Peptides against a protein of PDB entry 4Z63. Designs and how they scored, part 44

Target 1, 334 residues: chain A of PDB entry 4Z63
Amino acid sequence: LCLGMNDLTGNIPEDLFHLKRLNLLGIQENRLSGSLSREIRNLSSLVRLDVSWNLFSGEIPDVFDELPQLKFFLGQTNGFIGGIPKSLANSPSLNLLNLRNNSLSGRLMLNCTAMIALNSLDLGTNRFNGRLPENLPDCKRLKNVNLARNTFHGQVPESFKNFESLSYFSLSNSSLANISSALGILQHCKNLTTLVLTLNFHGEALPDDSSLHFEKLKVLVVANCRLTGSMPRWLSSSNELQLLDLSWNRLTGAIPSWIGDFKALFYLDLSNNSFTGEIPKSLTKLESLTSRNISVNEPSPDFPFFMKRNESARALQYNQIFGFPPTIELGHNN

## One batch from the design tools (peptide; aimed at target 1 L243 D245 S247)

Design b2_p19_8_s3 (made by RFdiffusion4, then SolubleMPNN; from b2_p19_8, 11 letters changed)
Fold by OpenDDE base, seed 1:
Structure b2_p19_8_s3 (fold): chain B 334 residues (1-334), chain A 19 residues (1-19)
Amino acid sequence: as target 1 above (334 residues)
Amino acid sequence: PSSLEKYLRFSESSYITTE
């Protein structure tokens, strides 16, 4: 049953939950309000539940133990409060959980040893607090993780050295500290292609450690951290780099010539730093800017990117990396 | 020089983030 993208209001009729053979319930992009009914438990054949972009409130019901076939739960952009229900945090069937842009709170706890099918987790823009869950690497299929805009204090856990499944990681604006430790840990994530760390590590030094290596890194965003230091030499070994944003930092020194050696680099933002010297001539030879054939078919994160102009401005949403226009931004440097 | 100027968006100071 697909009723998404309408102007439906009020509560879900209780009789809808009598549809025991229902595999897909999509009621996204409406004005549905109230609590999400516990009677969802009656939808025992449910594979996909999409309640996203509504006005739902209250706690998410703890009934996911009665939904053994549920693979997709989409609840982004609602007013949900409380924690992740225990049955949801232990779901062995769940492949994708998206609860971005809610009011969920408390410590983030997932039973990753039970969540054997979880491949995508989006909990961005919530009120989770405490530390990053150390057991996330135990989610052996977890590739896509968005935890941006939560209040995770401290450092990236050491256990994330073992996060082999991790491909896309977003931690923007999550009160993280110690960028040196974070990069030192995350370099061990062999499948990591996208790393977004914007609005963390306030005023720290960007490490220039030649021992750091991100072999598969395609997207690195570490903007608006007030980072000190220079362009990190270790980044020159990330030959697959497609997008780099280091804007709104306090980086100094010259822009190195190796920045133009990235064959796939189509988006570069180094604006609002303290870089000096000449623009490297190698940037004029970037193949990705001269050839229109950016392979649009590359895997991308499930979480959206946002381009922010000012703190008060509405961010432009980009659902795919290749949605960004080819860009070299070097403005507002010395 | 002329080809780079097309991609040099001296755009308004923006940054990428996730939410």
Scores: peptide ipSAE 0.469, ipTM 0.830, DockQ to the pose 0.781
OpenDDE base, seeds 2, 3, 4, 5: peptide ipSAE 0.383, 0.417, 0.419, 0.382; ipTM 0.731, 0.758, 0.787, 0.762; seeds 2, 5 fail the geometry check

Design b2_p19_8_s4 (made by RFdiffusion4, then SolubleMPNN; from b2_p19_8, 12 letters changed)
Fold by OpenDDE base, seed 5:
Structure b2_p19_8_s4 (fold): chain B 334 residues (1-334), chain A 19 residues (1-19)
Amino acid sequence: as target 1 above (334 residues)
Amino acid sequence: PPSLAPYLRFSSSSYLTTE
């Protein structure tokens, strides 16, 4: 049943929960309100539940043990409160969990040893507190992780050295500290292609450690951290780099010539730093800016990107990295 | 000559984030 993109109001009719053969319930992009009924437990054949972009409130019901076929739960942009229900945090069938832009709170806890199918987790823009869960690497299929805009104080856990499934990781605006430790840990994630760390590590030094290596890194975003230092030499070894944003930092020194050696680099933002010297002539030779026919295997994170303007509260949402125009931004350097 | 894709001047006041 697909009823998305309407102006439906009120709660879900109780009779809908009698549909025991229902595989897909999509009621997204409506004005549905109240609590999500516990009677969703009666939908025992449910594979996909999409209740996103509504006015649901209260706690998410702890009934996911009665939904053994559920692969997709989309609840983003609601008013859900409380934690992740125990049955949801233990779901062996769940592939994708999206609860971004809610009011979920407490310590984030997932039973990753039980969540054997989880490949995408989006919990961005919630009220989770405490530390990052050390057991996330036990989710052996977890590829896409958005934990941005929560209050995860402290450092990236050492256990994330073993996060082999991790490909797309966003921790933007999560009160993280120790960028040197974070990069030193995350370099061990052999499948990491997308790393977003914007609005963390406030005033720290960007490490220039030549021992750091991100083999498959395509997207690096570390904007608005007030980072000190220079363009990091270790980044020159990330030959697959497509997007780099280091804007709104306090980086100094010259822009190195090796920045023009990235054949796939189509988006470069170094704006609002303190870079000096000349613009490297190598930037004029970037194939991505000169050739339209670069078949680049672009990273496809499940979480959206936002271009945030300091002057406007409205961020432009980009669902795909391919949606970014080829750009070089070097503004406000002195 | 290959037409330069129009540089969308993102205002220098912008940065990328995910949330």
Scores: peptide ipSAE 0.356, ipTM 0.805, DockQ to the pose 0.524
OpenDDE base, seeds 1, 2, 3, 4: peptide ipSAE 0.327, 0.335, 0.131, 0.351; ipTM 0.731, 0.712, 0.631, 0.715; seeds 3, 4 fail the geometry check

## One batch from the design tools (peptide; aimed at target 1 N146 D245 K308)

Design b2_p20_1 (made by RFdiffusion4)
Pose (drawn by RFdiffusion4):
Structure b2_p20_1 (pose): chain A 334 residues (1-334), chain P 20 residues (1-20)
Amino acid sequence: as target 1 above (334 residues)
Amino acid sequence: SSPVGIYSFDESPFGTRNFP
């Protein structure tokens, strides 16, 4: 049953909860509102539930043991409150959970021993608080994590050294501390390709510690953290690097020669720092900016990127990394 | 703080929707 992208109003008729054979309900992008009824436990054949872009509110009903076939739950852009219900946090069948841009709050609690099929999680633009859940690496299939714009505090848990499935990790604007520990931990996640750390670690020093090694790293964004220190040389060992954003920090010193050695680099933003010295001549032999013989695969995280020119400008949206214009942005330095 | 540069979240208010 597909009703998406209309102008429907009111709540879900209780009539709909008699459909015990329905495996797909798309009601997304309407004006629907009210609570999402507990009677939804009666729809035991559901595989894909798309409730996104409506006006729903109240707690997400804790009925999800009654929906053992649920694989996709899409609730983004609603007014849902409370945390993740225990039954949803215990569902062994969920592949994907998208609750982003909701009014959700409290500690974030998932039973990752119980969630053996979870491979993608998007909780962005919510009010989840407390520490990042230490058990997240226990979701052995979790590849894509977007926790951006939340109310967490403290450090990245030590157990994140074991997050073997992690590919795309977006932590922007989440009030994270100790970028030194965050980078030392996260370098052990061997599948990490795209990492977004923007608006965290405010005023901290960027670790220069050169044992740090991110081998498969493709996209590194750590911006507007007001970080101090120099261009970190440990980054020169990430040969796959495609997009680097260190902008809006307090970084100093010269821009080193090795920044021209990234063969897949097509975008770099060092703007709005305290960089001095001349421009390194090696930026003229960047391979992805000269010839057409460099070819690589675009990273594919499940989350869009946003770009802001200044503090008051409306943002630009890029659903894919290769939507960024090939750019050298060195403005507002010394 | 106000975001600048590249980031990965929506700037809409929490739990709200902007209609076309």

Design b2_p20_1_s1 (made by RFdiffusion4, then SolubleMPNN; from b2_p20_1, 8 letters changed)
Fold by OpenDDE base, seed 2:
Structure b2_p20_1_s1 (fold): chain B 334 residues (1-334), chain A 20 residues (1-20)
Amino acid sequence: as target 1 above (334 residues)
Amino acid sequence: MRPVGVSSFSELPLGTRIFP
């Protein structure tokens, strides 16, 4: 049953919960309000539940133990409060959980040993507090993780050295500290391709440890951290780099010539730093800027990116990094 | 000055919807 993208108001009719054979319920992008009924438990054949972009409030009902086939739960952009229900945090069938842009709070707790099928987790823009859950690496299929815009004080857990499934990770604006420790840990994530750490580590030094290595890193965004230091030498070994944003920091020194050796680099933003010296001639030879033959078939994270070209510009949404126009931004340096 | 650059979708204020 697909009723999305209408102007439906009120609550879900009770009779809808008698549809025992329903595999898909999509009621997204409406004006549905009130609590999400616990009677969703009656939809025992449900595979996909999409209640996103509504006006739902209250706690998410703890009935997911009665939904043994549920793979997809999309509840982004509602007014849900409380924590993740215990039955949801223990769901063995769930592949994707998207509860972005709600008012969920408390300590983030997931039973990752039970959540054997979880591959995508979006809990961005909530009110979770405390520390990052140390057991996230126990979610052995978890590939996409967005925890941005929460209040996860402290450091990246040491256990994340074992986060082998992690490919796309956003922790933007989450009050994280110790960038040296974070990078030292996350370099062990062998499948990590996308790392977004914007608005963290305020005023720290960007480490220039040559022992750091991110072999599969394609997207690195560490903007607006007021980071000190220079362009890190360890980054030169990330040969697959496609997008680099280090804008709005306090980085100094020269832009190194090796920045032009990245064959796939099509988006570079080093603006609003304190770089000096000449622009490397190698930047003018970037194949990605001269040839449009970039293979668009690369996997993208489930969460979109936003870009502003200037302060007055409207943010542009991009579902794929390849949607970004080829860009070299070196403005506002000294 | 508000910093510009690439940000994740979740950096938006609660309730914000941006169309491409």
Scores: peptide ipSAE 0.032, ipTM 0.692, DockQ to the pose 0.474
OpenDDE base, seeds 1, 3, 4, 5: peptide ipSAE 0.028, 0.025, 0.027, 0.029; ipTM 0.696, 0.683, 0.689, 0.685; seeds 1, 3, 4 fail the geometry check

Design b2_p20_1_s2 (made by RFdiffusion4, then SolubleMPNN; from b2_p20_1, 8 letters changed)
Fold by OpenDDE base, seed 2:
Structure b2_p20_1_s2 (fold): chain B 334 residues (1-334), chain A 20 residues (1-20)
Amino acid sequence: as target 1 above (334 residues)
Amino acid sequence: MKPVGVFSFSELPLGTRVFP
């Protein structure tokens, strides 16, 4: 049953929960309100539940042990409060959980040893507090993780050295400290292609440790951190780099010539730093700016990126990184 | 705050209108 993108109001009719053969319930992008009924438990054949972009409130019901076929739960952009219910945190069938932009709170706890099918987790823009869950690497299929804009304090857990499944990771604006430790740990994530760390590590020094290496890194965004230091030499070994944003920091020194050696680099933002010297001639020879062979089948994160072209309250959504226009931004330097 | 450029959802200012 697909009723998304309408102007439906009120609660879900109780009789809807009698549809025991229902595999897909999509009621997204409406004005449905009230609590999400515990009677969802009666939809025992449910594979996909999409209640996103509504006005639901209250706690998410603890009924997911009665939904053995549920693979997709989309609840982003609602008013849910409380924590992740125990049955959801232990779901062996769940592939994707998206609860971005809610009011969920408390310590984030997932039983990753039970969540054997979880491959995508989006809990960005909530009110989770405490530390990052150390057991996330135990979610052996977890590829996409967005935990941005929560109140996680402290450092990236040492256990994340073992996060082999991790490919797309966003921790922007989460009050994280110790960028040297974070990068030192995350370099061990061999499948990591996308790393977003914007609005963390305030005033720290960007490490220039030649021992750091990110082999498969395609997207690095570490903007607006007030980071000091220079362009890090270790980044030159990330030959697959496509997007680099180090804007709005306090980086100094010259822009190194090796930045023009990235064959796939099509988006570069180093704006609003304290870089000096000449613009490397190698930047004018970037192949991706003149002849872009875009692979249509390139994997992308489940969380979209957005571009603001001006200071307006408007942003364009990009589901694929290759959708960005080729860009070199070096403005507002010395 | 960064006024222009690439953002994640969680980095967007509140009230930002998103277009596909």
Scores: peptide ipSAE 0.377, ipTM 0.911, DockQ to the pose 0.339
OpenDDE base, seeds 1, 3, 4, 5: peptide ipSAE 0.363, 0.351, 0.356, 0.354; ipTM 0.904, 0.898, 0.901, 0.903

Design b2_p20_1_s3 (made by RFdiffusion4, then SolubleMPNN; from b2_p20_1, 8 letters changed)
Fold by OpenDDE base, seed 3:
Structure b2_p20_1_s3 (fold): chain B 334 residues (1-334), chain A 20 residues (1-20)
Amino acid sequence: as target 1 above (334 residues)
Amino acid sequence: MKPVGVSSFSELPLGTRVFP
């Protein structure tokens, strides 16, 4: 049943929850309000539940133990409060959980040992507090993780050295500290292709440790951190780099010539730093900026990126990184 | 299956300040 993208108001009719053979319920993009009924438990055949972009409030009902086939739960952009229900945090069937842009709070707890099928997690823009859950690497299939814009604090857990499944990771604006430790840990994530750490590590030094290596890194975004230091030499070994944003930091020194050696680099933002010297001529040799058809194996996160051209501009959605316009932004340097 | 609804993995500033 798909009733999305309407102007439906009020509550879900109770009789809807008698549809025991229903595999897909999509009621997204409406004005449905109130609590999400616990009677959703009656939808025992449910594979996909999309209640996103509504006015739901209250706690998410703890009924997911009665939904053994549920693979997809989308509840982004609602007013949900409380934590992740125990039954949801223990769901062995769940592949994708999206609860972005809610008011969920407390300590983030998932039973990753039980969540054997979880591959995509978006909990961005909530009120989760405390530390990052150390047991996330126990979610052996977890590939996409967005935990941005939460009230986390502290450092990236040491256990994330074992996060082998991790490919796309955003921790933007989560009050994280110790970028040196974070990068030192995350370099062990052998499948990591996309790393977004914007609005963290305020005023720290960007490490220039030649021992750091991100072999598969395609997207690195560490903007608005007021980071000091220079362009890190370790980044030159990330031969697959496609997008680099280090804007709005306090980085100094010259832009190194090796920045032009990235064959797949098509988006570069180093604006609003304190870089000096000449613009490397090697930037004019970036193959991705030429008319040559370069086959770029693009990272494909489950969740899109949003680009804001200015503070007041509408965010533009990009489902693919390659969808970004080729960009070199070096403005507002000294 | 229908794609996921509007969701952000990350917001990218384009040489702009991002306000929380």
Scores: peptide ipSAE 0.029, ipTM 0.671, DockQ to the pose 0.091
OpenDDE base, seeds 1, 2, 4, 5: peptide ipSAE 0.030, 0.027, 0.023, 0.025; ipTM 0.696, 0.700, 0.677, 0.695; seed 1 fails the geometry check

Design b2_p20_1_s4 (made by RFdiffusion4, then SolubleMPNN; from b2_p20_1, 8 letters changed)
Fold by OpenDDE base, seed 2:
Structure b2_p20_1_s4 (fold): chain B 334 residues (1-334), chain A 20 residues (1-20)
Amino acid sequence: as target 1 above (334 residues)
Amino acid sequence: MKPVGVFSFSELPLGTRIFP
């Protein structure tokens, strides 16, 4: 049953929960309000539940042990409060959980040993507090993780050295500290292609440790951190780099010539720093600026990126990074 | 705050209008 993208109001009719054979319920992008009914437990054949972009409130019901076939739960952009229900945090069937942009709170706890099928987790823009869960690497299929805009004070857990499945990771604006430790740990994530760390590590020094290596890194965004230091030499070994944003920091020194050696780099933002010297001639030789042959089928994160072209309250959504226009931003330096 | 460029959802100011 697909009723998304309408102007439906009120609650879900109770009789809907008698549909025992229902595999897909999509009621997204409406004006549905109230609590999400506990009676969703009656939809025992449910594979996909999409209640996103509504006005739901209250706690998410703890009934997911009665939904053994549920693979997809999308609840982003609602008013849900409380924590992740125990049955949801222990779901062996769940592949994707998206609860971005809610009011969920408390310590984030998932039983990753039980969540054997979880591959995508989006809990960005909530009110989770405490520390990052140390056991996330125990979610052996977890590829996509967005935990941005929560209050995860402290450092990246040491256990994340074992996060082999991690490919797309966003921790923007989460009050993280110790960028040296974070990068030192995350370099062990051998499948990591996308790393977003914007609005963390305020005033710290960007490490220039030649022992750091991110072999498969395609997207690095570490903007607006007030980071000091220079362009890090270790980054030159990330030969697959496509997008680099280090804007709005306090980086100094010259822009190195190796920045033009990245064969796939099509988006570079180093604006609003304190770089000096000449613009490397190698930047004019970037093949991706003249002929970008990036496959449309390239893997992308489940969380979208957004571009603001001006200071307006408007942003363009990009589900694929290759949708960005080829860009070199070096403005507002010395 | 960064006024222009690339953002994650969580980096966007509240009230930002999103276009596909």
Scores: peptide ipSAE 0.386, ipTM 0.914, DockQ to the pose 0.336
OpenDDE base, seeds 1, 3, 4, 5: peptide ipSAE 0.359, 0.306, 0.360, 0.359; ipTM 0.902, 0.891, 0.901, 0.904

Design b2_p20_2 (made by RFdiffusion4)
Pose (drawn by RFdiffusion4):
Structure b2_p20_2 (pose): chain A 334 residues (1-334), chain P 20 residues (1-20)
Amino acid sequence: as target 1 above (334 residues)
Amino acid sequence: EWDEFKDEAFENMEWENLLW
């Protein structure tokens, strides 16, 4: 049953909850509102539930043991409150959970021993607080995690050294501390390709510790953290690097020669720092900016990227990394 | 009304995965 992208109003007629054989309900992008009824437990054949872009509110009903076939739950852009219900946190069948841009709050609690099929999680633009849940690496299939724009505090848990499935990790604007510990931990996640740390670690020093090694790293964004220190040389060992954004920090010193050695680099933003010295001549032999013989695969995280020119400008949206124009941005330095 | 709602939802979300 597909009703998406109309102008429907009111709540879901209780009539709909008699459909025991329905495996797909798309009501997304309407004006629907009210609470999402607890009678939804009666729809035991559901595989894909798309409630996105409506005006729903109240708690997400804790009925999800009654929906053992649920694989895709899409609730993004609604007014849902409370945390993740225990039954949803215990669902062994969920592949994907998208609750982004909701009014959700409290501690974030998932039973990752129980959620053996979870491979993608998007909780962005919510009010989840407390520490990042230490048990997240226990979701052995979780590849894509977007926790951006939340109210967490403290450090990245030590157990994140074991997050073997992690590919795309977006932690922007989440009030994270100790970038030194965050980078030392996260370097042990061997599948990490894209990492967004923007608006965290405010005023901290950027670790220069050269034992740090991110081998498969493709996209590194750590911006507007007002970080101090120099261009970190440990980054030169990430040969796959495609997009690097260190902008809006307090970084100093000269821009080193090895920045021109990234063969797949097509975008770099070092703007709005305290960089001095001349421009390194090696930026003239960047391979992805010269010939057509460098070819690589675009990273594919499940989340869009946003770009801001200044603090008051409306943002630009890029659903894919290769949507960024090939850019050298060195402005507002010394 | 729907376009306003999209604008508001966009402004909420623009702070995720942010580049400067």

Design b2_p20_2_s1 (made by RFdiffusion4, then SolubleMPNN; from b2_p20_2, 15 letters changed)
Fold by OpenDDE base, seed 5:
Structure b2_p20_2_s1 (fold): chain B 334 residues (1-334), chain A 20 residues (1-20)
Amino acid sequence: as target 1 above (334 residues)
Amino acid sequence: SREALREAAYERLQDENLMT
């Protein structure tokens, strides 16, 4: 049953929960309000539940033990409060959980040992507090993790050295500290392609440790951290780099010539730093900027990037990294 | 801030990636 993208109001009719054969319930992008009914438990055949972009409030019901086939739960952009219910945090069937942009709070706890199928987790823009859950690497299929805009004080857990499944990781604006430790840990994530650490590590030094190595790194965003130091030499070994944003830091020194050696680099933002010297001539030779027809076999970066050019402009949604116009931003360096 | 907008953009990015 798909009723998304309407102006539906009120609650879900109780009789809808009698549909025991229902595999798909999509009621997203409406004005549905109130609590999400516990009677969802009656939908025992449910594979996909999408309640996103509504006005739901209250706690998410703890009924997911009665939904053994549920693979997809989409609840982003609601008013949900409380924590992740225990049955959801222990779901062996769940592949994707999206609860971004809610009011969920408390400590983030997932039983990753039980969540054997979880491959994508989006809990960004909530009110989770405490530390990052150390057991996330036990989710052996977990590839995509967004925990941005929460209050995860402290450091990246040492256990994340074992996070072999991790491909996309966003921790932007999560009150994290110790960038040196974070990078030292995350370099062990052999499948890590996208790392977003914006609005953390305030005033720390960007490590220039040549021992750091990110083999598969395609996207690095560490903007607005007030980071000190220079362009990190370890980054020169990330030959697959496509997007680099180090804007709004306090980085100094010259822009190194090796920045132009990244054959796949199509987006570079080093703006609002304190870089000095000349613009490397190698930047003018970036193949990604000069050849329009790079049929880069779009590794479909599963990551849509949003760029807001102006505060007043609608964020242009780029569903693919390749949707970004080739860009070099070097403005406001003094 | 432009950075907050970038962050919001990256978050929305994840939403869409999770939806496809």
Scores: peptide ipSAE 0.028, ipTM 0.686, DockQ to the pose 0.100; fails the geometry check
OpenDDE base, seeds 1, 2, 3, 4: peptide ipSAE 0.022, 0.023, 0.022, 0.022; ipTM 0.651, 0.678, 0.661, 0.657; seeds 1, 2, 3, 4 fail the geometry check

Design b2_p20_2_s2 (made by RFdiffusion4, then SolubleMPNN; from b2_p20_2, 11 letters changed)
Fold by OpenDDE base, seed 3:
Structure b2_p20_2_s2 (fold): chain B 334 residues (1-334), chain A 20 residues (1-20)
Amino acid sequence: as target 1 above (334 residues)
Amino acid sequence: EREALLEEAFRRREGENLLF
């Protein structure tokens, strides 16, 4: 049953919960309000639940133990409060959980040993607090993780050295500290292709440690951290780099010539830093800027990126990295 | 109304996965 993208108001009719054979309930992009009914437990055949972009409030009902086939739960852009209910945090069937842009709070706890199918987690823009959950690497299929815009004080857990499944990771704007430790840990994530750390590590030094290596790194976004230091030499070994944003830092020194050696680099933002010297001539030789055939079919994060074209403009949402125009931004280096 | 909800939803996205 797909009722998305309408002007439906009020609560879900109770009669809908009598549909025991229902595999898909999509009621996204409506004006549905109130609490999400506990009677959703009656939808025992449910595989996909999309309640996103509504006015739901209250706590998410603890009924997911009665939904043994549920693979997809999309609840982004609602007013949900409280924590992740225990049955949801223990769901063995769940592949994707998206609760982005809610008011969920407390300490983030997932039973990763039970969540054997979880591959995508989006909890961005919530009110989670405390430390990052050390047991996230126990979610052995967890590939996509957005925890951005929460209040995860402290450092990236040491256990994340074992996060082999991790490919796309955002911790942007999460009050993280110790970038040196974070990068030192996350370099062990052998499948990591996208790393977003924007609005963390306030005023720290960007490590220039040649021992750091991110072999598969395609997207690195560490903007608006007020980071000091220079362009990190370890990044030169990330030969697959496609997008680099280090804007709005306090980086100094010259832009190194090796930045033009990235054959796939189509988006470079080094603006609003304190870089000096000449623009490397190698930047004019970036093949990705001359060839129109950016392979649009590359895997991307499930979480969106946002770009403000102007300070006064609304941030545009980009669901795919390749949705960004080819860009070299070197402005405002003084 | 829908625009205001969208605006609020967009405003709530400020600071998440921003490219500057």
Scores: peptide ipSAE 0.316, ipTM 0.797, DockQ to the pose 0.801
OpenDDE base, seeds 1, 2, 4, 5: peptide ipSAE 0.315, 0.291, 0.299, 0.265; ipTM 0.779, 0.768, 0.790, 0.748

